# Designs tried in a protein design run: peptides against a protein of PDB entry 5B16. Part 21

Target 1, 136 residues: chain A of PDB entry 5B16
Amino acid sequence: TPSRINHNERLEFLGDAVVEFLTSVHLYYLFPSLEEGGLATYRTAIVQNQHLAMLAKKLELDRFMLYAHGPDLCRESDLRHAMANCFEALIGAVYLEGSLEEAKQLFGRLLFNDPDLREVWLNYPLHPLQLQEPNT
Target 2, 136 residues: chain A of PDB entry 5B16 as posed
Amino acid sequence: TPSRINHNERLEFLGDAVVEFLTSVHLYYLFPSLEEGGLATYRTAIVQNQHLAMLAKKLELDRFMLYAHGPDLCRESDLRHAMANCFQALIGAVYLEGSLEEAKQLFGRLLFNDPDLREVWLNYPLHPLQLQEPNT

## One batch from the design tools (peptide; made by RFdiffusion4, then SolubleMPNN)

Design b1_p11_6_s4 (from b1_p11_6, 5 letters changed)
Fold by OpenDDE base, seed 1:
Structure b1_p11_6_s4 (fold): chain B 136 residues (1-136), chain A 11 residues (1-11)
Amino acid sequence: as target 1 above (136 residues)
Amino acid sequence: SILEELEKLLR
């Protein structure tokens, strides 16, 4: 059986894909006239460690990290990387135990503090098949 | 920033 650390790494692996997918899909549909280079630029900005760490901070994961792993996180860059990884693991867990929709909702709520921007991001029409997602 | 530009696009 895998260790707790290995389990976290597996969840991170899954969460990375979910975050990447959700970001890609929303950008693709929200900006139908934006070229690939632009889409990629915004995706990179959204999913890069620095930004995911900021999202993690909204969930106060920094307090958790310092409490649980303080001695290993002496550098600010190390903390950011760990927080980003933890955020990915969280999204992976939400997808695994819940659904893609639940992961989408959580991610979208954290992406924007402005409720109007949240509304645009979360409720922009996507492909109809996404409405029929099965339970994970 | 790039994220600020994104927010402008969404408005």
Scores: peptide ipSAE 0.644, ipTM 0.955, DockQ to the pose 0.884
Fold by OpenDDE base, seed 2:
Structure b1_p11_6_s4 (fold): chain B 136 residues (1-136), chain A 11 residues (1-11)
Amino acid sequence: as target 1 above (136 residues)
Amino acid sequence: SILEELEKLLR
């Protein structure tokens, strides 16, 4: 049985891929005229640690991190990195225990505070093969 | 910012 630390790191690994995949798919379909360089730029902005940490804060993961690991997170940069990793682990867990659709909804709901933007992001038509629930 | 530009594109 893997340690709790190993389990969390494995979830981060999975979540990192899920976050990047979901971001890539949505950008690809939402902006069909945007060149690869532009797509990559927006993806980078969305998935970078600083942004993911902000998303994590919406889930109050900062409170959790400070409670559990306060002494090790004295620097703001350390906290951001840890929060980003924790967010990835969460997305990984949601995908693993739930579905890609559930991960998509959670991620999209956090990406935008504006409900109109959220709706556009979440409800934009995807390829039919991507609408089916993956095997988990 | 890049994210602000993204929001503009989505509108």
Scores: peptide ipSAE 0.577, ipTM 0.946, DockQ to the pose 0.887
Fold by OpenDDE base, seed 5:
Structure b1_p11_6_s4 (fold): chain B 136 residues (1-136), chain A 11 residues (1-11)
Amino acid sequence: as target 1 above (136 residues)
Amino acid sequence: SILEELEKLLR
């Protein structure tokens, strides 16, 4: 059986894909006239470590990280990377043991503080292929 | 910021 560290890294691997997929799909359909460069710019801004760390902070994961790994996180950049990885692992776990829909809902709730923006992001019609994706 | 621009586009 894999170690706890290996398990977390595997969840990060899965979560990274889920976050990027959800971001890509929503941007693609929300902005049909936006060129690839623009889509890529917004995707990068959403999925980059700085932003994911900010989302993780909304869940107060920083308190857990500093408690468990404080000595390893001497630099702000190190904390940011660790927070982003934890966020990816969380999304991966939600997808793995829940569903893509649950991951989508959690991600969307964290992306925007404004409920009106959340509604636009979450309730915009998505591609039918999403209904064919496995939950695990 | 890029994220602020995104929010404007969504409104």
Scores: peptide ipSAE 0.626, ipTM 0.953, DockQ to the pose 0.890
Fold by OpenDDE base, seed 4:
Structure b1_p11_6_s4 (fold): chain B 136 residues (1-136), chain A 11 residues (1-11)
Amino acid sequence: as target 1 above (136 residues)
Amino acid sequence: SILEELEKLLR
């Protein structure tokens, strides 16, 4: 359905920005002594399609994608790309229908396998202005 | 992994 496809693409567009923003903010404050090049390296590692697809797999979106779109995803690279896009759309939807905080929590929970690192990422002190969420 | 869990959050 063109309408559904368009909606998902728009959510993906939004989610891409949210993922980028959350990643950048956390890296910026978590690593105050890391230069821009290092920050950029970490951000790239986090937001690249390969990694986002892995996060999507944690949500079992691979099974969903194969069920719903199997014939169109015969190549592994196609599946990876589709899963990354789907993950972005999901984050976009969480932000849109919920809040930035909810998006942050979901994203952060998936980022790390080590629960200790996860807790640091999610709970380290943020700048007071970061507590404000935009209107959605 | 994600660059070894971001180098163990650098320490």
Scores: peptide ipSAE 0.673, ipTM 0.951, DockQ to the pose 0.449

Design b1_p11_7_s1 (from b1_p11_7, 6 letters changed)
Fold by OpenDDE base, seed 4:
Structure b1_p11_7_s1 (fold): chain B 136 residues (1-136), chain A 11 residues (1-11)
Amino acid sequence: as target 1 above (136 residues)
Amino acid sequence: SLEDYLDSLVA
């Protein structure tokens, strides 16, 4: 059995892919006339550590990180990176133990404080194949 | 708008 650290890193690996995938899919459909460069720019902005850390703060992961890892998080930059990684691990866990839909909903709820924007993001029709989940 | 929000993340 891998260590908890190793397991968390594996979840982070999975979560990174899920966040990347969900972001890509939604951007692709929401902006049908936007060129690849523009899509990539938006994706980068959404999935960058600084932004994911802000999303993590909405789940109070900052308090969790300081409680669990305080001695190693003396700098704000270190905290942001750790929070982003933890956020990815959380999304990975939600996907693994729940579903892609649950990961989508959680991620979407955190992306936007504006309920109108959230609704646009979450409720835009997706391709059926993109909703199909592999066995876990 | 959604575009404005996303643009703000890019900046």
Scores: peptide ipSAE 0.644, ipTM 0.948, DockQ to the pose 0.890
Fold by OpenDDE base, seed 2:
Structure b1_p11_7_s1 (fold): chain B 136 residues (1-136), chain A 11 residues (1-11)
Amino acid sequence: as target 1 above (136 residues)
Amino acid sequence: SLEDYLDSLVA
């Protein structure tokens, strides 16, 4: 059986793909006239470590990281990277044990503090195949 | 707007 470290890294790998996919799908539908370069620019901004770390702070992952790994995270950039990875692992776990819909809801709730923007993001039509996704 | 918010993330 894989170690806990390996398991977390695998969840991160999965979560990275889920975050990337959800971001891409929402942007695609929200901005139907935006060219590929513009879509990619928004996606990069949303999924970059700096932004994901901010989302992670909303879940108090910074406190968790400092408690569990404090000496190894003395640099701000190291903490940011670790928080982003942990956030991806969380999304991966939600997808793995729940569903893509649950991952979408969690990610969307964290993306926006403004409830109006959150509602716009979450209620836009998504890829038709998501409606056919089996329960995880 | 959502676009304004996303633009702020790019900046």
Scores: peptide ipSAE 0.635, ipTM 0.946, DockQ to the pose 0.899
Fold by OpenDDE base, seed 3:
Structure b1_p11_7_s1 (fold): chain B 136 residues (1-136), chain A 11 residues (1-11)
Amino acid sequence: as target 1 above (136 residues)
Amino acid sequence: SLEDYLDSLVA
């Protein structure tokens, strides 16, 4: 329904910001000597449609997309974009209904199949105030 | 390493 679509687009909007923020914060602390350009490059790589679509596939969102919107997804790039958007909406929903910490944990778990890398990403010392949720 | 992994995403 149109209302459902609008809701998902709003969640996507929120999720985009959350993913961007979490990525930025982690990169900032994990690479204290990396210049802004390098940080931005890594961030772009992490949040680009192709990568987010890959994360979405881990949740089998591709099956959902093909089921619900298959006829509208004629190209691989279209599916990739749709999956990325769906992933953002999911993260947005987790943040909205849960917390930034929960979004952080989910995102981190999906980012890395390697448990060692996951641990570094999730547990590297970060400034507590940067992860403080905005006032409602 | 984490850096190597991220580099692979950039490539």
Scores: peptide ipSAE 0.639, ipTM 0.947, DockQ to the pose 0.889
Fold by OpenDDE base, seed 5:
Structure b1_p11_7_s1 (fold): chain B 136 residues (1-136), chain A 11 residues (1-11)
Amino acid sequence: as target 1 above (136 residues)
Amino acid sequence: SLEDYLDSLVA
């Protein structure tokens, strides 16, 4: 049986893939004329540690990290990296215990404070039977 | 717009 630490690392591994996948799919459909380099640039910006840590802060994971791992977090960069990893583990857990849709909804909700932008993001990708909506 | 927001994340 894996330790609690190993389990968290496994969840992080899974969550990393889920975040990467969701981001890639949505960008692909939202920007059909954008070249690969542009898509990759947006993806990097969304999934980088700085941004994921910001999303983690919305869930108050920073308080949890300081409580549980304070002695290991002496630098801002260490805290940011730890928060990003914890966020990935959380998304991984949501996917594992729930569904990809639930992970998508949580991730999308945290990505945007603006409800209009959130709806645009969450409505993509569109099923082939759905009419294309304009991008905001 | 969504594009403007994403551009801001890149910057």
Scores: peptide ipSAE 0.632, ipTM 0.944, DockQ to the pose 0.919

Design b1_p11_7_s2 (from b1_p11_7, 6 letters changed)
Fold by OpenDDE base, seed 3:
Formats: structure tokens, C-alpha cells, sequence
Structure b1_p11_7_s2 (fold): chain B 136 residues (1-136), chain A 11 residues (1-11)
């Protein structure tokens, strides 16, 4: 329904910000001597549609998208974009219904297949105030 | 390494 589509777009809007924020915070603390340009480059790489689509595939969102929106997805790039959007919406929903911490955990879990890298990403010392949740 | 992972995403 149109209302559901609108809701999904709103969640995507929120999720985009959450993914961007989490990525920024982690990169900032994981690489304290990395220049802004480097931080920005890695952030872009992490949050780009192609990468988020890969994360979405781990949740089998590709199957969902093809089922629900197949006729509208004529190109692979369209599918990637749609999957990335759905991933953002999911993160947005997790943040909205849960917490930033839960969004962080989910994102980190999907981001890394390597448990060691995942551990570093999720548990590297971060400033507690940066992860303080706003009133929701 | 983490850097290698990130570099792979940039590539």
C-alpha cells in the first residue's frame, strides 16, 4: 500500500543517518591518526549502495526485492540500489524500535564475516557520549 | 587486517 511504501521510505531516511553515524564513529576511533580524507573514503566505501546491497543479500533481501518489485528492477544497478535502501530501512527500524546499540550490533555483525575483525569493530574503545541515544 | 578489509571495499 502507499502508506507502507511511505513508511519504508521514512525508515530508510532514518537508517541512512544511523549507518552513516555508526560508520563515522567507529572509523574515527579505530584510526586515530588517519586524515579526514582517508576516513571519508572508507566511510563512503562502507555505506555505498553496492556494499550495503551485499549486506542486504546476507539477509536474503534480494529474494524479497525480486519477489515484490521484480518488474521494476530492470538493471542490476536498480536491484543494488533497492537492496541498499531496504537495508537502510531495516537499520532504521532496528534503531526506532530498539536502540542505537542494537543497530550497532546488527550492522557490525553483517559488516564482517571474520569474527576477529567484527570483535575489533564492535568493541574498540569509543567515547560514551558519542553513542548516547537521542530521545525517541 | 581491518585496513585490508576496508581497502578491499574501496577497490
Amino acid sequence: as target 1 above (136 residues)
Amino acid sequence: SLLDFLDSLVA
Scores: peptide ipSAE 0.657, ipTM 0.950, DockQ to the pose 0.882
Fold by OpenDDE base, seed 2:
Structure b1_p11_7_s2 (fold): chain B 136 residues (1-136), chain A 11 residues (1-11)
Amino acid sequence: as target 1 above (136 residues)
Amino acid sequence: SLLDFLDSLVA
């Protein structure tokens, strides 16, 4: 059995892929006329550490990180990176223990404070193969 | 709009 640290890193690895995938799929459907470069630009903006850390704050992960690792996170950039990693691990865990749909819903809820924009994001059709995902 | 939101993240 891997250590807790190794487990968190593995969840982060998985979550990174899930966040990247969900972002890519939604952008692809939302902007059918946008070129690859534009899609990539928006994806980068959504999944960058600074933004994911902002989403993590909505879950008060900053308080958690400072409580658990305060002495090691004195620099803002270090805290931001750690929060982004923790957020990815959370999404990875939701995917692993739940489903891609549950990860999608959580990510979408946090991505937008505006409920109207949230609904636009979440209600766009996703790839048909998503329905073929194995049950967790 | 959604586009405005995304543009704000890029900036």
Scores: peptide ipSAE 0.649, ipTM 0.948, DockQ to the pose 0.858
Fold by OpenDDE base, seed 5:
Structure b1_p11_7_s2 (fold): chain B 136 residues (1-136), chain A 11 residues (1-11)
Amino acid sequence: as target 1 above (136 residues)
Amino acid sequence: SLLDFLDSLVA
């Protein structure tokens, strides 16, 4: 049986892929006329550590991190990186224990504070026969 | 808009 640390790293590995995949799929279908460069740029922005750390903060993971790992988090950048990794591990766990759909819902809910944008992201058709341009 | 939001993440 792997240690808790190893297990968390494995979950992070999985979560990283899930976040990348979900982001890619949604961008692809939401913006059917956007060139690859634009899609890649937005994906990078969404999945970068700084942004994922902000999403993690919405779940108050910063409090958890400081409580459990405070002595190792002397720099803001260290905390940000750790929070991003923890967020990925969480998404990985949700996928593993739940489903891709549940991971999608959680990620989407955290991505947007604006409920209108959130609904567009979460409910936009992800099928080629249902492609249309968003109005948001 | 959604694009404006995404642009803000890039900036």
Scores: peptide ipSAE 0.645, ipTM 0.946, DockQ to the pose 0.914
Fold by OpenDDE base, seed 4:
Structure b1_p11_7_s2 (fold): chain B 136 residues (1-136), chain A 11 residues (1-11)
Amino acid sequence: as target 1 above (136 residues)
Amino acid sequence: SLLDFLDSLVA
């Protein structure tokens, strides 16, 4: 059994892929005429640490980080990076213990404060084959 | 709009 730190790193690895995947799929369907470069630019912007840290703040992970790791997070950039990693681990855990749909819903809910934009984003269904999750 | 939102995220 891996250590807690190792486990979190593994979840982060998984979550990074899930966030990347969901972002890619939704952008692909939302903008059918947008070239690859444009899609990639928006994807990068969505999944960059600074943005994920903002999403993490909506879950009050900043308070959690200061409580659990305060002495190691003296710099704002360090906190931001840690929050982004923790957010990825959380998404990974949601996917692992729940479903891709649950990860999609959580991520979409956090992405947008505007309910209209959120609805547009979330209403694009994933491909049927992608809804079939691996055995846990 | 969604595009405006996305553009705002681009550094």
Scores: peptide ipSAE 0.664, ipTM 0.950, DockQ to the pose 0.809

Design b1_p11_7_s3 (from b1_p11_7, 6 letters changed)
Fold by OpenDDE base, seed 4:
Structure b1_p11_7_s3 (fold): chain B 136 residues (1-136), chain A 11 residues (1-11)
Amino acid sequence: as target 1 above (136 residues)
Amino acid sequence: SLLDYLDSLVS
């Protein structure tokens, strides 16, 4: 059995892919006329550590990180990176134990404080295969 | 707008 650290790193690996995928799919459908470069730029902005750390703060992961790992997080940059990684691990866990739909809902809920923007983001249809197999 | 928000993340 892998260590807890190893398990968390594996979840982070999975979560990174899920966040990347969901971001890509939604951007693709939301902006059908946007060129690849623009899509990639927005994706990078959404999934970068600084932004994911802000999303993590909405779940109070900053308090969790300071409680669990305080001695190793003496710099703000270190905290941001740790929070981003933890956020990815959380999304990975939600996908693993729940579904892609649940990961989508959680991620979308955190992406936007504006309920109108959130609704636009979340209500765009996914690929038919994901619609047919929401628990993939 | 959504685009404005996304642009703010890029900046």
Scores: peptide ipSAE 0.606, ipTM 0.942, DockQ to the pose 0.856
Fold by OpenDDE base, seed 3:
Structure b1_p11_7_s3 (fold): chain B 136 residues (1-136), chain A 11 residues (1-11)
Amino acid sequence: as target 1 above (136 residues)
Amino acid sequence: SLLDYLDSLVS
C-alpha cells in the first residue's frame, strides 16, 4: 500500500543516517591516524548499495524483495538498490523502536563474519575518555 | 586484520 511504502521510505531515510553515523564514528575511533580521505573512502565502501545489499542478503531480504516486488526489479542493479534501501529501513526501524545501541549491535554483527573483527568493531572505545585498545 | 578487510571492500 502507498502508506506502507511511505513508511518504509521514512525508515530508510532514518536508517541511512544511522548507518552513516555508526560507520563514521567507528572508523574515526578505530583509525585515529587515518586521514579524512581514507576515512571517507572506507565509509563509502561500507555504506554503498552493493555492500549493504550483501548485508541484506544475510537476512534473506532478497527473498522478500523478489516476493513482494519481483516484477519491478528487472535489473540486478535495481535489486541491489532495493535491498540496500530495505536494509536501511530495517536499521532505521531498529533505531526507532529500540536504540542506537541495538542498531549498532545488529549492524556490527552483520558487517563481519569474522568474530575477531566483529569484536574489535563493536567493542573498541568510541569515547575520548575511554582507554583505547590496540588494533588487531 | 580489520584494515585489510576494509581494503577488500574498497577494491
Scores: peptide ipSAE 0.596, ipTM 0.938, DockQ to the pose 0.916
Fold by OpenDDE base, seed 5:
Structure b1_p11_7_s3 (fold): chain B 136 residues (1-136), chain A 11 residues (1-11)
Amino acid sequence: as target 1 above (136 residues)
Amino acid sequence: SLLDYLDSLVS
């Protein structure tokens, strides 16, 4: 049986894939005319540690990190990296214990404070026959 | 727009 640390790392591994997958799928279908380079650029921006840490802060994971791992966090970059990893582990856990849909909903909710943009992201048809990008 | 928001993340 893996330790709690190993379990968290495994969840992070899973969550990293889920976050990247969801981001890739949504970008692909939302912007059918966008070239691969553009898709990759936006994906990188969304899943980079700095951004994921910001999303983690919305869940007050920073408080948890300081409480549980404070002594290990001497630099802002260390905190950011730890928060991003924790966020990925959380998404991994949601996927594992729930579903991809639940992970999608949580991730999408956190991505956008603007409810209109959130709705477009979450509810725009994800079908290969979708040829027209949203007017957002 | 969504694109404008995404652009802001890249910037």
Scores: peptide ipSAE 0.593, ipTM 0.937, DockQ to the pose 0.916; fails the geometry check
Fold by OpenDDE base, seed 2:
Order: C-alpha cells, then sequence, then structure tokens
Structure b1_p11_7_s3 (fold): chain B 136 residues (1-136), chain A 11 residues (1-11)
C-alpha cells in the first residue's frame, strides 16, 4: 500500500486534472467567441499557484500547513506552492469520493465571493459526458 | 462583471 505522502501526491495529480478540466469547460461555454489564446490565458490565471493558494486560504489550509509543516514553509513561495498542492489534493479527493459535480460545486463556491458571479459560473453547462458519469 | 473579475486575475 502507498504511504500517506504518496497518496496525497496521487490525489494532487488527480485534482490538478480536475481543476484544469473544470476551468477549461466553464471558460469554453462562458466565452464562446474568445480565441484559444484568450481561453488559455484565463485558465492559467485561475489555476496558477498564487490563485489556488488564495482559494486554499478560504479553507484555512494555511493554518493547517503552518501547524503541520511550519519549519519547511518559511518562504512565502514555498507556502503558496504547498497550499496550491493541498488544494488540488482536496479537489481530487472530492472527485474521487464524491463526483465531478461535487468538485465543480466546491471549486465554484471558492472561486467567487460574489454570489452573483458564482451563480453565473456554476449555471453554465458542463461537458455532456458529466451526465454519464457513474456515481461514486 | 465576470469578465472584469477574470481580467483582474490576469493582471
Amino acid sequence: as target 1 above (136 residues)
Amino acid sequence: SLLDYLDSLVS
């Protein structure tokens, strides 16, 4: 059986793909006239470590990371990277143990503090294959 | 707007 460290890294790997996918799908539907380069620019901004770390702070992951790994995270860049990874692992776990829909809802709720913007983001249709996703 | 918010993330 894999160690806890390996398990967390595997969840991060999965979560990275889920975050990337959800971001891509929503941007694609939200901006039907935006060229690929523009879509990629917004995606990069949403999924970059700096932004994901800000989302992680909303879940108080910074407090968790400092408590568990304080001495190793003395640099802001190290903390940001670790928080982003932890956030990805969380999304990966939600997808793995729940569903893509649950991951979408959690990610969308954290992306926007403004409830109106959140609702616009979440109400756009996702990839048709999500309707065919098996229950987890 | 949503576009304005996303633009702010790019900046």
Scores: peptide ipSAE 0.593, ipTM 0.939, DockQ to the pose 0.862

Design b1_p11_7_s4 (from b1_p11_7, 6 letters changed)
Fold by OpenDDE base, seed 3:
Structure b1_p11_7_s4 (fold): chain B 136 residues (1-136), chain A 11 residues (1-11)
Amino acid sequence: as target 1 above (136 residues)
Amino acid sequence: SLLDYLDSLVA
């Protein structure tokens, strides 16, 4: 429905910011000696549609998208874009209904298949003030 | 390593 689509787009808007923020924060603290250009490069790589679509595939969002929007997805690039958007909407929903921490956990779990890398990403010390974040 | 993985994501 139009209302549902609108809601999804709003969630996507929110999720985009959350993904961007989480990525930025983690990169910033994980690589204290990396210059801005490097940080930006890695951030772009992480949040680009192609990568987010791969993360979305882990949740079988590709099947969902083809089922729900197949006729509108004539190109593979369209599917990737749609999957990335859907992934952002999911993260947005998790943040909205849960918390930034929950969004962080979900995002981190999907980012890495390697449990060691996942642990480093998720458990690396962040700024103490971030621990005081409200449970929104 | 984490850096190696991230590098692999860079086009």
Scores: peptide ipSAE 0.615, ipTM 0.942, DockQ to the pose 0.862
Fold by OpenDDE base, seed 2:
Structure b1_p11_7_s4 (fold): chain B 136 residues (1-136), chain A 11 residues (1-11)
Amino acid sequence: as target 1 above (136 residues)
Amino acid sequence: SLLDYLDSLVA
């Protein structure tokens, strides 16, 4: 059995892929006329550490990280990176224990404070096969 | 709009 640290890193690995996948899918459908370069630019902006750290703050992960690892996170960049990793691990866990749909809902709820934008993001028509939950 | 919001993230 892997250690808790290894487990968290594995969840982060999975979550990174889930976040990037969900972002890619939504951008692809929401902006059908946007070229690949533009899609990639928006994806990068959404999944970059600084942005994911902002999303993590909404879950008060900053308080958790400072409480548990304060001395090791004295630099803003270190805290941001750790928060982003923790956020990815959380999404990975939600996907693993729940479903891709649940991960999508959580991620979408955090992406937008504006309920109208959130609604557009979450409920934009996607490919029917993406509504089929994978076996986890 | 959603596009405006995303643009703000890129900036």
Scores: peptide ipSAE 0.608, ipTM 0.941, DockQ to the pose 0.903
Fold by OpenDDE base, seed 4:
Structure b1_p11_7_s4 (fold): chain B 136 residues (1-136), chain A 11 residues (1-11)
Amino acid sequence: as target 1 above (136 residues)
Amino acid sequence: SLLDYLDSLVA
C-alpha cells in the first residue's frame, strides 16, 4: 500500500486529468466557433494553479492547509501551489469514489459565483458518450 | 457574460 503522500500524488494526477477534461469538453461545446488557440487560452486560465487555488479557498482548503502543513507554507506562492494540488486531489477523489458527473457538479459549482453563468456551464448538453457514468 | 468572465481570468 502506498504512503499517504504517494496516494495524494496519485489522486492529484487523476484530478488534474479530470479538471482538464471537464474544462475542455465544456469550452468545446459552449464555444463552437472559437478556434483552438482561444479554447486553449481559456483552458489554461481555468486550470492554472492560481485559479484553482481560488476555487480551493471556497472550500476553505486554505484553513485546512495551514492547519495540516503550516510550517511548510511560509509564502503565499507556496500556499497557492499546495492548495491547487490539494484541489486536484479532491476532484480526483470525487471522481474515483463517485462519478464524473459528481466531479462535474462540484467543479462547476465552484467555477462560478454567478448562478446564471453556473447554470449555462453545468447544464449545457454534452455528447451522448459523456452522459454515461464511467466505470470506476 | 461568460466570455467576459473567462477573459478576466486570462493573464
Scores: peptide ipSAE 0.621, ipTM 0.944, DockQ to the pose 0.859
Fold by OpenDDE base, seed 5:
Structure b1_p11_7_s4 (fold): chain B 136 residues (1-136), chain A 11 residues (1-11)
Amino acid sequence: as target 1 above (136 residues)
Amino acid sequence: SLLDYLDSLVA
């Protein structure tokens, strides 16, 4: 039986892939004329540590991190990296215990404070046979 | 727009 630490690292591993996949799929279908370089640039921006840490703050994971791991987080960069990893582990857990759809919904809700942008992201057609909706 | 928002993340 893996330790709690090992389990968290495994969840992070899974969550990293889920976040990467969801981001890739949504960008691909939202911007059908955007070249690979542009898609990759936006994906990098979305999944980078500082952005995921920002999303983690919306779930108050910073409070948890300081409570549980405060002594190890003396640098801002360490906290940011830890929060990003924790966020990935959370998404991994949601996928593992729930579904990809539930992970998608949670991730999408956190990505955008603007409800209009959120709805575009979450509900934009993700199949080639579906008609493209206007971007906002 | 969504693109404008994403551009802001890149900047």
Scores: peptide ipSAE 0.606, ipTM 0.939, DockQ to the pose 0.920; fails the geometry check

